Peptides against a protein of PDB entry 8YR4. Designs and how they scored, part 157

Target 1, 309 residues: chain A of PDB entry 8YR4
Amino acid sequence: PRGSPALQLVVLICLGLMGLERALNVLVPIFYRNIVNLLTEKAPWNSLAWTVTSYVFLKFLQGGGTGSTGFVSNLRTFLWIRVQQFTSRRVELLIFSHLHELSLRWHLGRRTGEVLRIADRGTSSVTGLLSYLVFNVIPTLADIIIGIIYFSMFFNAWFGLIVFLCMSLYLTLTIVVTEWRTKFRRAMNTQENATRARAVDSLLNFETVKYYNAESYEVERYREAIIKYQGLEWKSSASLVLLNQTQNLVIGLGLLAGSLLCAYFVTEQKLQVGDYVLFGTYIIQLYMPLNWFGTYYRMIQTNFIDMEN

## One batch from the design tools (peptide; made by RFdiffusion4, then SolubleMPNN)

Design b2_p22_6_s2 (from b2_p22_6, 18 letters changed)
Fold by OpenDDE base, seed 4:
Structure b2_p22_6_s2 (fold): chain B 309 residues (1-309), chain A 22 residues (1-22)
Amino acid sequence: as target 1 above (309 residues)
Amino acid sequence: SLSEEIIEQAKKFIEEILEKLL
């Protein structure tokens, strides 16, 4: 943002807080490992109590691994409100300026309320996409890379490979299945609009429908349109369940492979019991923002499909 | 057409914001 040094400073602080969240995402599992090891070794209460207190404090800062409910994330989100408002206003003004550059023939052929609705949806979609990319996608990719490096360096190259393969397969299947789902969603939205248009047409022609006693015919025609819509809605909803289940299976297989390998290395005394807990905790922590990935990518595609129609 | 232009302007604006954030 060239026009406000204060907003540039807020962006830099938000980037610094994002870096702190990445550090917390590594530190929280490490402190949890240390608690498990200290409990296993029957360490003195003072050392255990200090490590537990430090873990709980770090966990409060992190916010459970959702990246959205921790103290650091809430502080970042609070500071980002001004940057988001500046960005939104800039997009709205660009869209509005572009609408004024369009030909008079374009404006005469369209309802002003429809144009404004498209502009508002456009602005919301862009601002939502930006916030999603900056606060969910980029951080999650960074946590995956950090995880691969960490497990490759401190455990074994095989753990880094398992995380890499699991996350690459998860992302690839998420994209492919979501692109496949987009066809069902487009068909659903087109049928929803057609069903709504039939209801509006019937209600606008209410006097004519009443004059011909055609109420039963219009109700049956509307029922058929609803049944056709529900058949497409079912395909859209079932495809979402299939996406979620596919994601769960990939994470489950990665967790199984890595947990078995970690358990084996613990039995060989190459790793401690806490390292098993670290691996499981870190994989589950990576899964949480990735599960939101499928939801937000869908929300973005929805907004784009709703603008194409 | 307008949706594609809005999407393309949105992409350029995202790229410009990313280039100004980096």
Scores: peptide ipSAE 0.010, ipTM 0.481, DockQ to the pose 0.027
Fold by OpenDDE base, seed 3:
Structure b2_p22_6_s2 (fold): chain B 309 residues (1-309), chain A 22 residues (1-22)
Amino acid sequence: as target 1 above (309 residues)
Amino acid sequence: SLSEEIIEQAKKFIEEILEKLL
């Protein structure tokens, strides 16, 4: 942000904390590996107790990984409040200025309450999208790249290839299935708005409906609109289950292939028992933020579809 | 139309913020 050196310093500290989170995402599985190896070797209690205490401390700093409530993530979120407030205010002022530049004909065709609701949805959508990109998308992509590099250097090129293929397939299927789902969601939202409009029109014309004794007819029309909505809602919800199941299958196949390969290398005495635990822990850690990716991408698409109307 | 312009301005603003953050 040009103009306040204090906010620039806060952003640099937040970027430093994001770098620390990436380091913790690698270190926590490594320390867990070391505990498993020390237990297997029947190492002295003093070395084991120190490694366990260090692991628990690092796990407190990390939390559950990307998108969790770890100490570093909470500190970053706290510092980011001032940057978010600055960004929100800047977007609100830009939208408000743009609304004042619009023609009188545009304002006369719309109720002031609809214009304000579009502005508030616009600001919330932009601020939400920015926070999502900075705190979920970019960190997840960084953790995937770091994972490919780490497994390629410290295990074998085959592990790096499995992670690369698994994550590339996961991301590609997530995008393709989510774009396919957007059609069902648009149709659902259009039918929801039409069902709501029919209910409002029937209630506004209550006197006319009473005069003609047409209550049963209006209830039946509303039932037909609900059934049509529920048919579209089912397609939207079923498509979400299909997305989640497809994602789970891709991660499951990657975990299976990598776990079998790791078990084979442990049997060949090329890797230790702790390295098997490291691989499984790191893949599950990559999966957690990717589940949030599907939820936030839906939130972004909802906000965009709600702005198109 | 206005949503697409707000989205494009939001993308440009995010890109400008990313370019000003680097």
Scores: peptide ipSAE 0.015, ipTM 0.475, DockQ to the pose 0.028
Fold by OpenDDE base, seed 5:
Structure b2_p22_6_s2 (fold): chain B 309 residues (1-309), chain A 22 residues (1-22)
Amino acid sequence: as target 1 above (309 residues)
Amino acid sequence: SLSEEIIEQAKKFIEEILEKLL
């Protein structure tokens, strides 16, 4: 942010806190592994109690992972409020300036309330996209890379390969299925606008409708428009369930392959019981931000489609 | 047209912010 050294310092602190979250995402599974190994070895109570206390403290700092209610995430979110307000105000002023530069003919062709709604949608879309990129996309990609490196160095190249293939397939299918879904969402939004326009036209012509006793006819036309909308809404919603299920299957197959391989290496005494628990915990931690990824990517596409209209 | 210009300005603004964050 040019012109405010205080906000630049806040951004640097937020980036430092994001780095700390990445370190916690690796440390928490490691400490949980160590607890399981110490329990298996019947280690002395003092060593176990110290490791459990350290794990609980790290888990308090982390919370449930990326985007959770952990102390570090809450502190980052609190500090970011001022940066978000600065960004929102700058985008709002830019859109407002651009609206004033537009021709009188453009303003005469649109209702002031529609123009204001476009400006508010534009501001919310840009600020939402920026916050999503900074706090979800970049951290998730970093956690995937850190995961591949960690599993390749401390386990076996096969675990790094499973994580790489699983995450690459997940991201590719998420993009492809979401692009396919965009067609259904555009058709749904067009039919929603047409259904709303019919309702507005019927209500604006209320006197004429009443004069001809056409209330039942207008209600039936509105019912037909709703049924047509619901047919498109069902396709949009069913395609979302299909996306979520496809994502769940990819993660489930990756978890199955890696868990079977971990269990096999534990039976051969190449890995400890704690290593099996670490792998399962880390894969679930990667899945949580990726599930939010599908939701936010949908939100971004919605906001872009809602700006095209 | 307006949505494309707003999207293009939004992209430029995101790029300027990313260049200032990096």
Scores: peptide ipSAE 0.009, ipTM 0.470, DockQ to the pose 0.027
Fold by OpenDDE base, seed 2:
Structure b2_p22_6_s2 (fold): chain B 309 residues (1-309), chain A 22 residues (1-22)
Amino acid sequence: as target 1 above (309 residues)
Amino acid sequence: SLSEEIIEQAKKFIEEILEKLL
């Protein structure tokens, strides 16, 4: 940001912490491999205890348990709060300035409270999307590339190829199935708005409905609108299950192919038992951010569809 | 630099959203 050298330094520190997170993502599986190898070799307790203590310390820095954030990620998130607030204020001021440049006809046709709500949703969606792209998407792509390089250099070119094919297929199918799902979501949101509008119109005309004893007719019309909505909701929800199952199948096939190849090379004494554990732990570690990617890409598409409507 | 690129991408993205909403 021009004008605050302190915020520029915070951005550089956050980038350094992101680089440290990438290093931890490689080191944690390596130390876990080393523990398994030392246990297999019946190594002295002092060497084992040092390696376990180092692993636990690195795991504390990384995090990556079920829902646990690491110390480095928490420190990055804490430092980024000031940068996010600066970016948000800058976006809000740009939207506000643009609203003042709009024609009088545009302002007369809209309620000020609806315009403010659209501006706030727009600001939150854009700032959230950018933060997500910078802190989750780009790092995950970097971890995939680092993984391909690592497995190609330290195992065999075949492991790098399996990771490449698995991750490329996962990303491609995630995009294609998510674009396909967007049609069902748009149709669902349109029918939800239409069902809500019918309920509001019926309630605003309550006196007229009561005068004509048309309560049963309005209830049946509302029931038909709900059934139509639920048919679209089912398609949206079923398409989500299909996405999750497709993702699970791709990861399962990649894990199967790689684990069989690891097991074969362990039987041929070309790899150690720890190398099998390293492969499995690293693939699962890549999967967790990618599963979040599918969820956030959906949330982003939601926010876009909710802004288009 | 990177914060300026993020702000500039945010600007372009807001401009594209505003052009689609307007």
Scores: peptide ipSAE 0.010, ipTM 0.436, DockQ to the pose 0.034

Design b2_p22_6_s3 (from b2_p22_6, 18 letters changed)
Fold by OpenDDE base, seed 1:
Structure b2_p22_6_s3 (fold): chain B 309 residues (1-309), chain A 22 residues (1-22)
Amino acid sequence: as target 1 above (309 residues)
Amino acid sequence: SLVEKIIKEAKEWVKEILEKLL
């Protein structure tokens, strides 16, 4: 950010904390592997207790798989509040300055309350988009790449290939199904606005409706509009369930293939029992942020549509 | 449109912020 060295330092600290989160995402499964191996070997209590204590401490720093509940993520979110406020205020002032540069004819043709609502939505949209890109999309892509590299180097090329194929298929299906869902959402929003407009027009013309005793006719037209809306709402909601189920199937198949391969390599004494647990733990850790990716991609598309209006 | 100009300026500003944050 131009103008405050303090906010630049906060951004650098937040980037350092993001790097620490990536390191924790690899270290937590490794320490969990080591616990399982030490338990299998019946290792001395002192070594086991130290490894368990270290794992619990690392898990406290990482948080409960959603990434949002860890100490490092909470500290990053806390420090980022000031950067977000600075960014929001800068976007708001740029939009406000641009609105004042517009011709008087443009302002007379629009309601001031609609212009302010567009400015507020635009500011919220841009700041939201930046926060989602920096804190969810980029870190998730980094964790996938780190995972592919880690499994390819420390296990076998087959594990790296399974993770690559699973994540590539997951991302591709998430994009394709989300683009398909966006059509249903646009149709739903258009029908909602049309249903609302009919209700407003009927209420504004209340005297005319009452004069012609057309109350029953207007209620039936409103009922038909609601039924049409509910049919589109059902398609939108059902398409979300289909997305979530498709994502769950892809991760389930990747977990199955990799877990069977791990189990086979453990039976051949090429891997330890802890390596099986590491693979399962790491794939589940990748799944948690990816489950929200469809929601983030939808928010990105919404924010772009709200910026285009 | 005015909206396309705001979107373009916002994209350039986001790009400039990303280039200054990186």
Scores: peptide ipSAE 0.008, ipTM 0.458, DockQ to the pose 0.026
Fold by OpenDDE base, seed 2:
Structure b2_p22_6_s3 (fold): chain B 309 residues (1-309), chain A 22 residues (1-22)
Amino acid sequence: as target 1 above (309 residues)
Amino acid sequence: SLVEKIIKEAKEWVKEILEKLL
């Protein structure tokens, strides 16, 4: 933001905190590995207690439970509120200025409530898109790249290749199946709107329907519209289950291949038992943000379509 | 359309905001 050095400093601090989150995503599994190795070696209590305390502290900073945010992520989110408010206000003022530059013919053809709703949707779509890109998509891609590099350097090139192939296949299938699914969702939404319109028209014409005793006919017509909607809803819901199952299969196969290879290297005394636990922990940690990737991709696509309308 | 122009400007602003924030 060119007008406020304080907000520029807040953005730099937020970027620094995002870098710290990436470092924590590598360090937490490493400390967990070290605990498992120290337990296996029957190491002295003092060394174990320090490593456990350090792990719990790093885990508090990271978070990474389902629905739990870490201290660093919470601090980043808190600091970002001011940047988001500045960006939102700037977009709103630019849209409002542009609306005042539009011709009288454009204003006379539209209801003020529709214009305000378009402006609010536009602002929400822009700020939403920015937030999803910066806080979900970019960090997830960074964590994948860091994961590939880490496994290639500290394990073997074969582990880096398994993670690369698994994540590339996961992302590709997520995109392809999500694009395929979008057709069913659009058809469902169109039929939902048509079913709602029929119900509204029947209720607005209630006196006429009652006068002609056409209540049974309108109920049957509404039933047919509901059955048609439910057929499209089923396709939409079944396609979501197929997406989730496809994602689960890809992660399961990657976890199987990598776990078998890791177990083999542990039997050959090339890796420690803690390295097996690290691999499993780190793959599960990469999977958590990826589970939402199909939702983020769809939200990004919807925001682009809502911007395009 | 006016909508396409608003979209193009919004995409350019998102791009400019992304290029200024990144």
Scores: peptide ipSAE 0.008, ipTM 0.443, DockQ to the pose 0.025
Fold by OpenDDE base, seed 5:
Structure b2_p22_6_s3 (fold): chain B 309 residues (1-309), chain A 22 residues (1-22)
Amino acid sequence: as target 1 above (309 residues)
Amino acid sequence: SLVEKIIKEAKEWVKEILEKLL
């Protein structure tokens, strides 16, 4: 945003807060590890109480990850409101100016209210997509990379490999299954619109339907359209359950492999009990934003399909 | 065809906005 040095400073502060959130995602599991180790060693109450207080403070700053309202995330969201408003206004003005450059013949062929509704959906979709990419997608990818580096350096290369394989498989399956699912959703929406149009046309032609006593025929045609819609709806909904279950299986297998390996290293006294807890906690923290990724990707694709219509 | 042009122009415009916002 080259227009205001104040907004550029706010963007830089927001990027700094995003970096702080990434640091907190590593620190919170480390402090939780330290608590478990101190409890196992029966450490003095003063050391334990300080570590617990520090952990709770860091957890307050972090929250529960992407989709939870941590203090740093809330502060970032608050500061970003002005940037979002500037961006939305700029996008809206660019769409509006482009609409004025379009030929009178294009405007005469469309209802002005429909054009405005497409423009408003377009602006909302673009700003929503941008916000999602910047605040959910990029941070989640960064957390995965940081996690791979952290586990490779501080545990063993095998842990970094497990996280890499698990997250790569998770992302790949999420994309592939979501693209596959999008076909079913498009077919469902097309059939929904066709079913609705048929109902409207039957009601607009009510006098003609009455004149021919064709009420039973129109009801049966509507029933067939509903059954066809429900068959597509079921495929769309079942494909979402399949996505969620596939994601759960991939994370479960990664958690199993890494937890067994960690437990083995703890039995060999190469790692502490707290390191087992750290691994499990960190993998769950990576999973939380990724689980929402499928839902947000769905929302974005819905907004894009709603702009195509 | 018109929808594809609008989608293409919207994609190019989103790309230009992304390039101007980054």
Scores: peptide ipSAE 0.009, ipTM 0.413, DockQ to the pose 0.024
Fold by OpenDDE base, seed 3:
Structure b2_p22_6_s3 (fold): chain B 309 residues (1-309), chain A 22 residues (1-22)
Amino acid sequence: as target 1 above (309 residues)
Amino acid sequence: SLVEKIIKEAKEWVKEILEKLL
């Protein structure tokens, strides 16, 4: 934001903290590896105690990884509040100014409450999308790239290839299945809105329904609408289970292939026992933010659709 | 049309913010 050097400095500090989170995501598995190696070698207590204390401190800074409430993530979130407030206020003022530039004929054709609801949806959509891209999508992609580079440089190139193929297949299937699933969600939401509208109309016309003794007929029509909704809800929920299971299978196959290869290299004395543990912990750590990636893609797509309506 | 223009201006503004953050 060009208008406030203080907010620019806060953004730079937040970007620096995001870089530190990426470094912690690599360092925490490395220190955990070193503990396992020191335990295997029966190293002296002083070296082990120092490495364990350092690991716990790094784990406190990291938390559970990307999307968790670690100390660095909490500090970043705290500093970002002022930037978010500035961005939200700027978008809200731009939308409000634009609404005042619209013709009187446009305002006379719409209720003030509907106009405000459109403005609030627009503001929330833009600010939510930006925060989501910057804090969830970009960091997750960066962690994958850093992971591929790390495994390619410090392990054999085959490990980098396994991670690349696993993550590429995971992302591709997540996008394709999420796009397919969006059809069922749209149909479900449309039927939910229609069912809700019918219930509201029946309750607003309560006197007329009572005058004709039509309560049983309105209840039956509502039951039919619920059954139709539940049929669409089942398809939406079943498609989510299919997505999660497909994701689990891809990660499981990648973990199996990489773990077998790592175990083989440990038997050949090319890698240490701690390197096997590092691989498993690092892949699981990459999986945590990726599990939300389907939710990420959906929220982006919903925010774009809600801006188009 | 107007929403596409707002989305385009928002994309250009995000791009300009990214280019001004770089």
Scores: peptide ipSAE 0.007, ipTM 0.435, DockQ to the pose 0.027

Design b2_p22_6_s4 (from b2_p22_6, 17 letters changed)
Fold by OpenDDE base, seed 1:
Structure b2_p22_6_s4 (fold): chain B 309 residues (1-309), chain A 22 residues (1-22)
Amino acid sequence: as target 1 above (309 residues)
Amino acid sequence: SLSQEIIEQALKWAQEVLQLLL
């Protein structure tokens, strides 16, 4: 942030903590591998106890892999509050100054409460979009790239290829199915607004409806509008289940192919038993943030549409 | 494609926001 060296230092610390989270995502599976190998070799208790204690400490720093529960993630989120408040206030003041530069005719054509609601939505959309890009999308892509490099260098090149194909297929299907699903969501929202408008018009014309004893007719028209809405809601919800199931199948197939290949290399004594456990653990860690990627992509798309309007 | 325009706008916007954040 230009003008506050203290906030610039906080941004640099947050970027350093993001780098530490990427390192932890690689180290935690490695230490878990080492525990399994030490248990298999019947290693001395002192070496095992130190490795287990180190793993639990690293797992405390990393958290549950959802990017919200680890000590490093919580510290980053805490430090970022001041940066987010500064950015939000800066965007809000820029929108507010731009609104004051607009013609009096533009302001007279709109209700003041509608103008403020557009400004608040614009600020929330911009700051939300930034937070999702910086803290969810970019880190997830970085973890995928680090994973491909790690498996290509320390395992056979076939493991790097399996991870690359699995993640590329997963991302492509997530985008394509999310774009397809967005059509159903838009149709649902349009029908929701039309159903609500009919209810408001019926209530505003209450005296006329009562004068003609048309209450039963208005209730039946409202019922038909609800049934039409629920038919679109079902399509929207069913399309989400289909997305989640498709994502689960792609990860399941990647996990199956890589686990079978790893098991084969362990039987050939080219890999250790711990390497099998490392592969499974690392793929599950990559999957956890990716499960939300379809939600992030849709939120990004919505926030861009709300910012262009 | 709408996805490429969104990615290009997101990259331009990320550059502008990086310039606002730095």
Scores: peptide ipSAE 0.022, ipTM 0.483, DockQ to the pose 0.045
Fold by OpenDDE base, seed 5:
Structure b2_p22_6_s4 (fold): chain B 309 residues (1-309), chain A 22 residues (1-22)
Amino acid sequence: as target 1 above (309 residues)
Amino acid sequence: SLSQEIIEQALKWAQEVLQLLL
């Protein structure tokens, strides 16, 4: 933000912290490998204790997956609050200025509460989209690329190829199945709005419904609308389970192929026991943010549609 | 494809936001 050198410095610090998170994602599995190797070699207690202490400290900085934030991620999130508030306020003011530039005819055709709701949706969609791109999508893609490079250089080209093929197939299937699923979600949302509109119209006409003793008829019409909605909801939910199962199958096959290959190379004394543990740990770490990728892609798509409207 | 238009719009918007952040 050109108007605030302090916020520019905070953005640079946040980018530096994001780079540190990427380094920690590589270092934590390496230290875990080293512990397993030192245990296998029956190394002296002092070397083992130092490596374990260093691993636990690095793990504290990294955190767990998406549900367990590390110290570095928490510090980044804390610093980013001011940047998010500045961006949100700027987008809100731009939308508000644009609404005032719109014709009187556009304002007369809409309720003021609807206009405000459109502005709030637009602001939340833009700021949400930015946050998902910068903090989830870009870092996940970076971790995949770093993983491919690391496995290709330090293990074998075959491991880098397995990770590349699995991640490429995972991302492609996630996009294709999410696009297919969007049809069911749109139909569900349209039927939800229609069901809600019927309930509102029946309640607004309560006196007329009572006058004609039509309460049982309106309840049965509402029941039919709910059953129709639930039929579409089931299709939407079942398509999500199918997506998650397809994703799990792709990662499971990649983990199986890579783990068997790693185990084979350990039996041939080309790799150490710790390298098997590193591979499994690193693939699981890549899978955790990717499990949410289908949700991020859908949110991105929804936010773009909400910005075009 | 809808995905390419979304990616191009996302890239344009990411460039605009990068210009807003820098």
Scores: peptide ipSAE 0.020, ipTM 0.484, DockQ to the pose 0.045
Fold by OpenDDE base, seed 4:
Structure b2_p22_6_s4 (fold): chain B 309 residues (1-309), chain A 22 residues (1-22)
Amino acid sequence: as target 1 above (309 residues)
Amino acid sequence: SLSQEIIEQALKWAQEVLQLLL
């Protein structure tokens, strides 16, 4: 942010907190591994109690991972409010200035309320997209890369490959199925608007409908519009269930392959029991933010569609 | 057309803001 060294410092602190979240995402599974190993070895209570206390403290700082209400995430979100307000205000002022530079013919041909609504949608879309990219997409991709590197270096290259293939397949299927679903959602939204318009037109013409005793005819036309809407709603909802089930299957297969391989290496005494628990915990932790990726990719597409209109 | 120019300006601005945040 040019002109405010205080806001630049807040951005640097927020970036530092994002780096700390990435470190916590690696450390929390490691401390959980250490607890399992200490329990297996029947270690002294003092060592176990210290490791458990440290784990719980790290887990309080982390929360449930990316998008959860951890202390570090909450502190970042709190500090970011001022940066977001500065950003939003600057976008709004740029859009407003640009609207004033437009020709008088452009202003005379449009309703001022439509122009303001387009400007507000544009501002909210850009600020929402930017916040989503910075706080959800980039961190999730970073956690995947860190995970691949960590498993490749400290376990075996095969674990890094399993994580890579599983995450790549998950992301690809999420995008492809989400794009396929967008067709059903567009069709649903167009039919919803048409059904609503028909209800509004019938109610605006209430006196005419009453005069001709046409209430039964208008109700039947509305029923047909609802049935058509519900047929499209069912396709939209069923496609969401199919997305979730496809995601769950990819997760299940990746977890199965990696867990079997990890169990094999534990049996061969190449890994400890805690390393099996670390793998499972870390994989599940990577999937939590990815479950939201489909919702967020759709939000991006909706925001782009709303800006094209 | 104008929505695309607003999108392109908003994307350019988002890139400038990303460059101003880095």
Scores: peptide ipSAE 0.019, ipTM 0.510, DockQ to the pose 0.026
Fold by OpenDDE base, seed 2:
Structure b2_p22_6_s4 (fold): chain B 309 residues (1-309), chain A 22 residues (1-22)
Amino acid sequence: as target 1 above (309 residues)
Amino acid sequence: SLSQEIIEQALKWAQEVLQLLL
């Protein structure tokens, strides 16, 4: 933010916390591996207790699991509130200034409430898109790259290749199926608006409908519009299930291939039992943010289209 | 093509917003 050194420092701290989150994403599986190896070797209680305590502390900092945000992520989100408010206010003031530069003819042709709603949507779309890119998409891509490098350097190159192929196929299929789904969603939204318009027109013309005793006819036309909507809604919902199942299948195949290869190397005493647990834990950890990637990609695409309009 | 243009424009916009944030 030009002009506020305090907010620039907060941005740098938030970037540092994002780097720490990436380090925690590697360290947590490593400490979990070490616990499993120490348990297998029947190591002394003092070493095990310290490693478990360190793991639980790192896991508290990282968070993870369905619905638990980590301490580092919460601290980052808290610090970012001030930066987001500054950015939102700056975008809102730029839009407001631009609205005052527009011709009197443009203002006379539009209702003030519609103009304000466009400005609020524009500000929300800009700040939303940036937040999704910086806090969800970029970190997820960084975790994938770090994962490929880690497995290529500390495991056999075959593990890095399996993760690379699995994640590349997952991302490609997620994009392709999400773009395909966008067609069904646009058709659904268009039919929803048309169904709502028919209901509004029928209610605005209520006196005319009563005069002609046409209530049964209007109800039947509304039923036909609902059936057409539900046919498109079903296609949209079924396409979401297909996306989720395709994603699950790709991760399942990658997990199967990597787990079998890891189990084989453990039987040959080239890897430890903890390395098998590390691989499974790390792949599941990469999968959690990726499950939402299709939703984020679509939201980014929608916010971008809403900014062009 | 459209997804690449959207990503490139979103990257340019993210760069402009990063320049507004820096």
Scores: peptide ipSAE 0.021, ipTM 0.457, DockQ to the pose 0.044; fails the geometry check

